Peptides against a protein of PDB entry 7UQJ. Designs and how they scored, part 226

Target 1, 160 residues: chain A of PDB entry 7UQJ
Amino acid sequence: PELYQNFNITPPRGVLFHGPPGTGKTLMARALAASCSSDERKITFFMRKGADILSKWVGEAERQLRLLFEEAKKHQPSIIFFDEIDGLAPVRSSKQEQIHASIVSTLLALMDGMDNRGQVIVIGATNRPDAVDPALRRPGRFDREFYFPLPDVKARFKIL

## One batch from the design tools (peptide; made by RFdiffusion4, then SolubleMPNN)

Design b2_p22_6_s3 (from b2_p22_6, 10 letters changed)
Fold by OpenDDE base, seed 3:
Structure b2_p22_6_s3 (fold): chain B 160 residues (1-160), chain C 160 residues (1-160), chain D 160 residues (1-160), chain A 22 residues (1-22)
Amino acid sequence: as target 1 above (160 residues)
Amino acid sequence: as target 1 above (160 residues)
Amino acid sequence: as target 1 above (160 residues)
Amino acid sequence: KIAELYPEEFAYLMEMARWAAS
């Protein structure tokens, strides 16, 4: 808080990780979760798959999102990581994905309802940023985007 | 392409990665996608979970597979990685898994329909190669198999 | 087996890995599977997501669990890793999760039915140990718990 | 390893997390 307060910088509420699968989006979110929990400051990390929320909780996905955000708020500082967020937050204009408009609207409302002082960071990961509703990519939601390019061959030999 | 053409070796259309979970199947598929992508030739990598295709797209799984292969063909050279392909392509002879015979038949047809000149590689990963329909393990489909053994303790301390 | 037999230590039947997501629970389960497999003794590793069992196999989840344990017994020594086991084994007292009481009871029975001489280890991973049915955390089930703290920044730069 | 691949992104995320924890 103090560092961002001193600079009058509104801390980003959401970060969208996008890029090809296997570029380390999930690994980065996990690394972040890991590095942020020092012995002195335990950040609670919540991981959900966008697809699993839709499939598991047919008719209750909105409620499950609410519960997730409430739990994250209760355990703040916290990180909510949505893996495959394109499965959760499809483009509203897509007739094929309009069935999920209520879920997307719920996610939007939950992200908007977080106070800027809330110690809840939301990370979304997608392979298809264009499949994510543009409304999620606005300031106060996923207002930062990190592109995870396919690491160059040289960089990957360091990972494998 | 050229390296396989020079040896009169039909490039494998499909590669089955099998072995215990966490042996690096997904990581290897991603590494292959990277190593085969030069600065001049970017490989498009598609990742799907066999299970997610069945659960998300009940009644549309066949269509989603077709769309995936069309998209991969459009963006060739490409790799389609099916994680947990045993969830997508169960053994047809299993009365328990016959419900998915249409999906398996669609996947077979899509793999058969790839022209030998198509720069689309399909990688299936499974923990249970015996749960994969043997028809998928025939030439022109998943015609190469790579066993991912659990790396020896010494090898893993290098990966972790 | 022999190492535990020599010490008259009843080998733990189940180990619960709990801690924040990304602390390496899945990685550790995979590392354990690898370290326990020598060239002479290949451990079969089964991975399931608790959530996927519930969603994929609506009305057959109990049967799928039985089949998984039978397969693990057939391929012993084996490790069954349940990722997100809180999704599979919710607290029975939760009215919201009572729908899964039959699945939890099946998992309990399967864990209880493993003879102590069976070379099948069950690892459950959860971010929320308190969301796991306490009956699963009793001796003869998940009778060992490993907390995966977020490794100190210095320790993690070695893992990532 | 992932921090080495994306040092700027990781640093940024660490700042966000430090902020959230602060």
Scores: peptide ipSAE 0.117, ipTM 0.341, DockQ to the pose 0.426; fails the geometry check
Fold by OpenDDE base, seed 4:
Structure b2_p22_6_s3 (fold): chain B 160 residues (1-160), chain C 160 residues (1-160), chain D 160 residues (1-160), chain A 22 residues (1-22)
Amino acid sequence: as target 1 above (160 residues)
Amino acid sequence: as target 1 above (160 residues)
Amino acid sequence: as target 1 above (160 residues)
Amino acid sequence: KIAELYPEEFAYLMEMARWAAS
């Protein structure tokens, strides 16, 4: 616990949650939003699904991303959670090139354009980190990654 | 621990998990699978996404459902988890009628055809229970429903 | 509270530290080893440099990796720290194909072969996460990543 | 409950959020 306190690590702008489906990625993001929201310090939580940004707004996905980041900035401190971010930002070498490349480039620019003092945290969740464009996993973007493993079989999950 | 011991695994009952996105529906389903798995009794967990069954298997969705239920029966005791089940089983009055109607009918028949002695539990998760065909929510199918509310302010501290 | 306690989440087998040189990656790994070491539970810390494993042990690098993992297992709980892991496990598309491919395959097998009960943590450090073979960054390997940014002078990031 | 599952991750995220909100 105490050891990691003293690292003057510039706050990661982005955290990538990865792991099998149903390992608590989205729940963690909501738990974070809920716990950081006190009466004195309300954090605004924005949730978007990667595939929904692509599919609902064919041709407007970039605009929707820009609006999302602007709204998050307006309501700072804020958390932007991208669920299924591999749907939004697939590896550039995937055959569905052009629309995805533009959206990825927009997301990269938006993450890079966040001021280092910006009170906007970006969380991405994926079941396939290898399907996420490596450019998003660079410093100043999703520069922290948390693996959400499958609950071990012998773990008597007293979950219920 | 003790609560789930009293699952008198009465007939293969469907459980519908519903509530806002990121409330832990999928995590709960996995947790159930893990907690009900003992060293003496391993539960096999099958997960499918409703929209994936429709889209990946255009024209074969019914066959894939049949295979899934047969595989679950072969590996009993088992849990079949349908994430986003509203994508698989939309309300029949929705305009995308024919393919959905056939898939819904197949799922209904598979749930009805599970022998009351079958050790196969079906869990469906949705963000919109009202978008699920009411025929699936009848006795012998998804006859139990669990609401996953947003964590209330007091419950936030229990997530922490 | 009580529900999630029983998730025996398999501890991540590997953590990737990445960031600019001099950002305290090696210091953090040592600090982790020190803080997790109590009088009752000494953690053995093994440090290796990626390029040194390749260069010092031409033709024996695989054997040295195996010995390292065996020694770490013998002295569990233990931390294996690979400094400059990009030197050990370059992206497979790099021209120095054969030797690197074998070493990477050995490291993959060793990380995969760690029993989930093994009290051996593997930490890799790199200045270039994009130069690390993506296969190492998959679940059950380096499935956690921590970015070590340049220390901003004022950033008392109480991260923990 | 999720914080109990992932105490280190949650602690990290909380501090990141505290930092972002500072």
Scores: peptide ipSAE 0.117, ipTM 0.366, DockQ to the pose 0.298; fails the geometry check
Fold by OpenDDE base, seed 1:
Structure b2_p22_6_s3 (fold): chain B 160 residues (1-160), chain C 160 residues (1-160), chain D 160 residues (1-160), chain A 22 residues (1-22)
Amino acid sequence: as target 1 above (160 residues)
Amino acid sequence: as target 1 above (160 residues)
Amino acid sequence: as target 1 above (160 residues)
Amino acid sequence: KIAELYPEEFAYLMEMARWAAS
């Protein structure tokens, strides 16, 4: 809060992790969650998979998204991590038109409806940023992107 | 690549990683990708889950497989890692006959259609090798198999 | 096994790992499997995802659960790890009534049908323990629960 | 380990998280 307040900078609401699978996107989200949990201020970490929200909640996916954001707000400060977000929010031009359009619109509205002062960070991870609806990749939503390249040999020895 | 060229050995097109879940199949595939990436030659790593290809792309799974192999060829040298490949290519005798048969036939054709000179390695990971269509486990497809036993206590300390 | 036999303590059949996603539930289950495997006694580790059992085996999920428990019994000592078990066994009050009810009833019966002397441990992992059918959280089923908090910074450096 | 691979990204995320917590 304080640093962004002093400079009148609106903090980013969402970060999109993208890159080849296995590059540590999920691990980074976990590492962030771990590092943010201090004894004095526990950050609540929510993880959902895009495909799970669609498949587990057929006809209830929008409601599950709303409940997730409400729960994250209730337990703020919090991080919502969407793994495989391309499964939740495919590009609108993808022929899975009707069901995905309503879910994407709900996610857009939930991200837009977050108070700029809210202590909820949203992280999306995808292997296919171009398969994510570009409306989610706009300012006030997933407005920061981190590319996770394949780890080099040196990077491998640090993870393995 | 180079080692196989020097000995006139046709590199295996496909490697099946099998073993109990959690034994490091995905980590090994990532490690392989990292080890094969030099500063001069970046290997592109594609990962897909068998279940995701079926569930996310109902009626488009064959097209998504084709696009994946085309993209892998475009970005060669590349590794395609199918996690949970038993979800993509169940044994043909499994009563999920029609949809799976077309996907398996497409994957077979894509693996057969890879040029022996192509720099695309396909890795399948499964916890159930016997649940993978045996046609995929033949020469020119997943013709090498690596068993991932449960790490012993010593192996655990290397991964954790 | 031996420690519980000496004290006439009925070993827990099921352990529920719950906590924020990314807290190492899957890693702990793998670590447990690895730690329990000695050179003399290999533990077989089975991993399934709740959503995968539902999605991959539409109309066959109950049969796949039965086969999994039979295979685990055949390969005892064994660990069955259900990742995202809330996807398999949602609370009965969730409006996905019919298909989930039969799967939950099957899982209940399989856990109840395990001989207390059997060397099969069942581990369920969830980010939402309250979304798991409470019937699974009773004695003789998932009767032990382990909370996985977000690792503190120090705990992170031990896992990463 | 992942923070050592992506120190800038991790630092940024930690700053966001500190901001959110704060």
Scores: peptide ipSAE 0.118, ipTM 0.335, DockQ to the pose 0.409; fails the geometry check

Design b2_p22_6_s3 (from b2_p22_6, 10 letters changed)
Fold by OpenDDE base, seed 2:
Structure b2_p22_6_s3 (fold): chain B 160 residues (1-160), chain C 160 residues (1-160), chain D 160 residues (1-160), chain A 22 residues (1-22)
Amino acid sequence: as target 1 above (160 residues)
Amino acid sequence: as target 1 above (160 residues)
Amino acid sequence: as target 1 above (160 residues)
Amino acid sequence: KIAELYPEEFAYLMEMARWAAS
């Protein structure tokens, strides 16, 4: 709070990691979670896969998203990591199943409903940022983006 | 086989790996398969993703499970690894699609139908053990559970 | 291009990586992309997951495949990597959903429509080569196959 | 290792996490 308050900068609610698969997006989110967890201050890390939220909970996906955000708020400070977020919140089309449209609307509402002082960071990872609903990439949602380029062979051998 | 035979312990048919995503569940299952394989004794490792069995084999998922277990039995000693098993066998609800209920029933029957002397180990990995049907977590099925905690940064660098 | 031109070998349009999961198929595909990329010649790496093409793009999957191949052609030299390609192009059965049959037909047509001079390499990765439509494993499609055996523990720790 | 590959991004994320935790 204090660092962002001192600069009158509203902290980003969401960070979008984008880039080719296996460039370290999921690894970064977990490295962050591990580094932020100290003996004195544990950050709770929630990880979900976009397609898994849709596929595992037909008709319950909205409820599961709400429960996830409530649980994250209850266990704050927390990080919610959505792997393959383009599976959860694809670009709105007239051809989208109504269930997808409702899930996206729920995610938008949940991100908008988080207090500016909320100790909940949302990280979305995708290989296709342009396949994510532009409404999620607005200020106060996923308003920061990090590109993960393909590592060179040397850099990859360092990740491996 | 021999180690469990020597102790008069019925070998668990199933082992549930649970813990946060990317804590090394899949890695451990593969490391086990590799470690138990010698030049003299090759272990056949079958890996399936729970959601992929449902999505790839609409109307054939039950048959594919049966074929998988038959193939595993034919190629014993073998390991069947189900990644994201909560996608295959979610907790039974009145809201579950009939197809999910039938696939779960097939998996239950296949695990129950394995002779105690079968050299087939079934490993399920999940991030949500409580999202797995309790019927699968009973003795004679996934009756052993291993928790994979979030590695600290140092432990992660050892897995990475 | 030049290496294959020098040997009068028609470059394979497709390479099928098959073997147990996490044997390094995805890793190899990206290592190839990185190794073939220089400061002067960047290879564009497109990665898609077979099941994700089906699940994320209900009714648009064929169009997304076409767009992918067009984009790959536009950004040549390029590599298209299909992870879990058996999810995209399962063996044709009378029980396959019509949508799967149409997607497979589209992929076949796209691979057949690539000019021999196209600097687009298609890599498919699967754990189940026999679950891939045999039509994709014909000359001029996925006509080269590489087996990725289970690494021993030591080799795996080197990949990790 | 990933922090070494993406030092700026990791530093930024750590700052956000510290902020969220504070």
Scores: peptide ipSAE 0.105, ipTM 0.311, DockQ to the pose 0.374; fails the geometry check

Design b2_p22_6_s4 (from b2_p22_6, 11 letters changed)
Fold by OpenDDE base, seed 1:
Structure b2_p22_6_s4 (fold): chain B 160 residues (1-160), chain C 160 residues (1-160), chain D 160 residues (1-160), chain A 22 residues (1-22)
Amino acid sequence: as target 1 above (160 residues)
Amino acid sequence: as target 1 above (160 residues)
Amino acid sequence: as target 1 above (160 residues)
Amino acid sequence: KIAELYPEEWAYLMELVRWAAS
């Protein structure tokens, strides 16, 4: 709380990582999860793949999202990372309406229901930000977006 | 083009990365995309997972492949990386014939339709080269294959 | 064999990597496969995703598991890494009983059929150890479990 | 390494983490 108060910045609830595949979105989330586990302040890191939430939890994806957010809240401070979130939360107008509409609605409600105290950070990663429901990309949800450009040669030599 | 000209090597349209999972196929594809991207000439890197093309684009996988190749052409020089391409292009004789046959045919046609001078490189990565339709592994398609052995300890310590 | 003999440690047949997603389970499995492969003794690394075994091999997942274990045995010393094994081997009591029950039974039988002195190590990675069939977590199967906490900053900087 | 690629994003994420943990 205090750091955000000092900057007059409302803590984002969600950060959307977007950019071409391979740009380090998942790696950033992993690095973040690492940095959060200091000896003194263990942040619990939850990762889910968007497609896995749909496929592994046929007919229970909404419930699994709820459980994930409850678990994240229980283990706060925590990070929920949705890798390939475009697989979970496609644009509502997509022909996959029925299966995804409820899941998107659930995710929206879960993000909206999070306390502004922000002890649960939600990170979504996608290669296709335009395939993510715009309702998720609004203030109080994924209200910050980080573009992961193709790292230049020099930048990749630093990661490799 | 120029890098391939310097080596008197006809640019392969497609490169198949194959080897045990974890051998750095995806990382190499990313590294290649980086190394080919200079400050002056940014290479656009497209990555798709074979399974995602099937699952995310139910009934439109062929269209999404076409769009991907069009986008890659529009943003040339570009790399299209298909991760887990065996999920996209299983051997035609597999019992999954009907869903995959059209997709494989589309991918074949798209690779065949690339101009030899096209600045679009297609990289397929698989752990199971024998599970990839042999028609994709022919000249003018994935006509170069790179085996990714399990990197020895030393080689992996350089990537990690 | 020899490395485990030097430590007076019975070689585990299976190692379960579990922990929050993004903790480097997949990376560690890759690193282990690398570290165990010397110039003189190449370890063959097989990786499968639990969900991919189900989805790519519809109606033949059991056969593909058998083939995988046979191939791993043929190429010993080898590592079989199941990423997201909770997608392959959910708890039997889960509502996904029918599709998974046979696969779990097959995996159990394959793990039980490995000689403890076999140069085939099986690594399962999951974010949800409690979603993995407890029968897999018994001695002679995944009899060692490594919790991947969110690695601290320092530990990840060594892996990354 | 990734923090070196995206220093601003990393700094922000680290602040976010510090904030979440505070």
Scores: peptide ipSAE 0.182, ipTM 0.366, DockQ to the pose 0.370; fails the geometry check
Fold by OpenDDE base, seed 4:
Structure b2_p22_6_s4 (fold): chain B 160 residues (1-160), chain C 160 residues (1-160), chain D 160 residues (1-160), chain A 22 residues (1-22)
Amino acid sequence: as target 1 above (160 residues)
Amino acid sequence: as target 1 above (160 residues)
Amino acid sequence: as target 1 above (160 residues)
Amino acid sequence: KIAELYPEEWAYLMELVRWAAS
């Protein structure tokens, strides 16, 4: 409460995990889901892979996104994790524009349509934040970004 | 039943982490690299994504795999982590056979060519173990498999 | 000797992995077990969940802990991983005191009773290190603590 | 060690979770 109250920050609706592959973005989200599944705070965790939403649900991706957000809202408090969200919401200027544009527009509308109470957290993970539609990376959507850097290859895995 | 996984691991030349997306396969591999890196014995961690090897290294994928294994051997003890290894080493019977077959054959040869005493562990992560070439899932290659189940939403994080 | 020599870790009888849920604590423990298992030294990995020990073994939890440690000693070198150890070893001041106190006392005695030369490593994972009985967080028990924080931009994934 | 690797992000996510549950 206090951090958000003090800064008049509308509870961030979305967190974008970005960074190179295998930097623990998906695991962070699962870790978060795990923490939320404790006896005291049953947060429902929804996981989708961006490319799976496009590939499995060709022509129904919008409906499936709506259903996902409705289900997340029904089971609130909840976390929706989009792994590889760059596969779901590529930059609108990509030549495969029209279908992706509709899916992105649906996702934008769904994120904008979430109640300000923040009972549904959306986490997107991407290896390519620049491949995510910038409209998703705005306040009221993925308004927080966590960079998951590669351990520098030269950094000796100092188990400190 | 006591999950006495006797990791009677003859140093698995390879460990296959399989299970649903975001079950922490990549983080496990990284965590493994971490925990094995003492002040005296720094483990070098190499991470590659299977699909990236195919896409970025078109025509050089075999050479890049060789270089990866050579670099891992040079910096031993080391871990090579292949994230989404099913993207690198699809089942040979898939009609896109020829390029994939050569890359898989190169990976097989590199895994077989690791001296039993080489301090190089190869970890493959896949969401689809059945999509990984069965030749990789044999003794002397990915001869150990770790299933990363979804934490059942209801399941108290029984990390089995 | 070699595992500890390689890690230059004075054999911690116990390592507490603490940090938020799903930060890869359990994953790290499994990974540690896998990587420490060389051709020459097969590490046996035992996994238990703290809450499972309490719930499944009501009235026999102490016996099951003893059996676990005996089996780990029999199959040394071994790792005992207690996931959600805060569920097993809550702070003694919690009103459900008596049963928890006996289980914690048993765990303390088992950790203390491990010969300094015993090749048994105990890893406890918790999301709430402050909920773990402080007696477990002392030298000769969980005397090493690894905080598993969520990724800061500056933190190289020093996977330890 | 995702929560060791990223303590600030976890603190934030835990705060989000607290907010969501709240």
Scores: peptide ipSAE 0.183, ipTM 0.403, DockQ to the pose 0.287; fails the geometry check
Fold by OpenDDE base, seed 3:
Structure b2_p22_6_s4 (fold): chain B 160 residues (1-160), chain C 160 residues (1-160), chain D 160 residues (1-160), chain A 22 residues (1-22)
Amino acid sequence: as target 1 above (160 residues)
Amino acid sequence: as target 1 above (160 residues)
Amino acid sequence: as target 1 above (160 residues)
Amino acid sequence: KIAELYPEEWAYLMELVRWAAS
């Protein structure tokens, strides 16, 4: 709080982790979850997979999203991690069924409805950032993007 | 290499990363590749998915493995990362098709054929270590195993 | 080394890996050691367990730490990995015996005594970052912290 | 590890966590 207050920086609501599979997106989110679990500062970590929300909750995905955000708010400070968020919030312009558009709209509304105090952090992970609805990638939603690059076969990663 | 020589430790040829999905096995392998690459010493990182080798290279999986190991040797020091190696090298005692036994045998031979001094590290990642052929988990192959545990939802890490 | 130079970032002397048990902290350290070792540049990997230093080296833990750092410096570039570092470097404010305070002080001095250009990286892994003395978590010591989250059991990460 | 790979991202996330918990 104080750092962002002093710099007049609004805390981001959401971070999009994007990059090829196995670049550590989910690991980062989980790392964050466990870091948040200190005795002095208990952050509750919620994990969902985008494809699982669609497949397991056919016709109730919107309700499950609402319940998730309500639970996260109830247990704030909290982190909601959506793994494979491209499965949950695909590009609206895709010939995807009306159901996907409703889910995306619900997620947008839920992210917009979060208090700017930043006590609920939403992390989305995707292998395909371009498959995520651009509306989710706006300020006040997934307003930070972290790229998790593939190690190029030739990529000399300098050990910092 | 030298550390292992000084400690009379044979450098592991292979490391098995095992643990639940999204524990960062793949990230670890990539991070390793990145970390091992200095300005003075670039490590080449090869990534393959076990299931992709079987599905994309039907009837050529053995050849593709050989080519991969040859390329890794050519570009040493190198890391070969097999993600979902349980998809490539399932337990032989399972009534799995002869194809899987051949692929496992090829991988065994390739790992055995690496010079102990060769700067090719093989990392296998699996969600199911018990689904990996025990022959791969022997000294000189995946002779180091690293467990990537699930976050206990309750695991509160104190952020100092 | 090189990554830090390219980013104009002073290479951290120490990295704290923290996260739930089995999240791959130890794996990461081992993987880093393996990956950093090229034909041209062999990295020496030293592994110690914090609790083992206390239990096996009663009354000699400080000396063993000194010897470890001396050996690591002699074999640079090197990585010193302390697994369960909370067993070695507990919080001083805990009613822990004077022995622990001495060990922590020794580790602090050893980390401070490393030249910033020294090719010795110290990695501490803990399940309890709050159980680690805050003095170790300062710049020039464990000045980078990496959280190793637990993976959710249900998290199917598509490794692209 | 993930934070070593992504120190800036990790620092940012830790800052977010500190923010969220305050």
Scores: peptide ipSAE 0.193, ipTM 0.418, DockQ to the pose 0.342; fails the geometry check

Design b2_p22_6_s4 (from b2_p22_6, 11 letters changed)
Fold by OpenDDE base, seed 5:
Structure b2_p22_6_s4 (fold): chain B 160 residues (1-160), chain C 160 residues (1-160), chain D 160 residues (1-160), chain A 22 residues (1-22)
Amino acid sequence: as target 1 above (160 residues)
Amino acid sequence: as target 1 above (160 residues)
Amino acid sequence: as target 1 above (160 residues)
Amino acid sequence: KIAELYPEEWAYLMELVRWAAS
């Protein structure tokens, strides 16, 4: 309650970090995980790569997602971080194998199934936000997007 | 000279950033590139992924490496950043195709051919330093290694 | 001359800005245009989105590119900024429709046809430099690549 | 450090964490 009241924002279920490789998306997620590991309030941090979920768990990717969300719920408060989430949740196209469509659908269902009071934060990181299924970028899912811009922008703006 | 003087670092020909995924290796490389860019001395930053050099430039990877180093030399001071360099320079094994061996040999030759006075810094980043050919990790090549540890909770709290 | 002299850079025909969406690639391109615009020498800034050129100008995309380059030449000194240039110039594949191949070929020809003395700078911005046809990334075309790396490298160097 | 780079985003994430932990 208080957290969202301070921002006048309905609690986001998920945050999408998008930006170039090495923007510190993963570092931000790790820094967040570490700040959450205070002595009194240990937040459990779950990190997965989108490509690893597909490649290592061929045919089990949906089950692994379910297990991940169950484990995150069991160990709440928790953060689920999906690095390279564009590998997991590519834009739904008619050319997409059923496997990708099913995984995206499972992730959608898992995010929708999280109670608004759930102490599970989902963070996705991608270099290609446009390669992420727009359905994941809707309210109640990845409803906040943090752009991780490039330093040379600020450094270059100071170089201008 | 000044680039390295500001860091109190003897000019490495190559720096290997190694550590777990999302430790900020790529972030640091980018940070170095932009801090070393003054208004008077712009550093040109060249980024390549090891896997991309192999996959996108099948049969041209050696030429692309040569061109990259030539371009970096032409635009010095410059930084060449190889992300996932373990994809480019895997440990020489009997199972490795001649292509990998030749690319590694080309990279070795290019690093050896950089005069110590060249204002070209080569940064490699890997999650698997042991998967990088040891020949690259010798003096005059990637002769400095920076470990990017997982920020321990305390270090992460200071990274906050 | 002055545009490049101020940067101590040999006039690239084309500069590829690569980095994630919202990195200020567009902002940098605009800032470059503004900084190079003096009261006496206004730089004309032409902005196009790669996807818009394809979608809005179906069958006219080549003509629109020609017109754009002609207009830029007429209003030199000028900057042509292609945002999302990967939408315009995808990597040539056997699966690419003739339309994409022809547009890329037209852009190649237009960039090759720019005399080195032309005060027309072409800036491409992409989140996916690897999705851009390598032919565009050759000398005399997008021969400079600026990786936009993470904002506040100065803050990141303070973060070291 | 990354919080200094992204103070608003960090503040939001810290708030989000506080919420998750509340």
Scores: peptide ipSAE 0.164, ipTM 0.396, DockQ to the pose 0.324; fails the geometry check

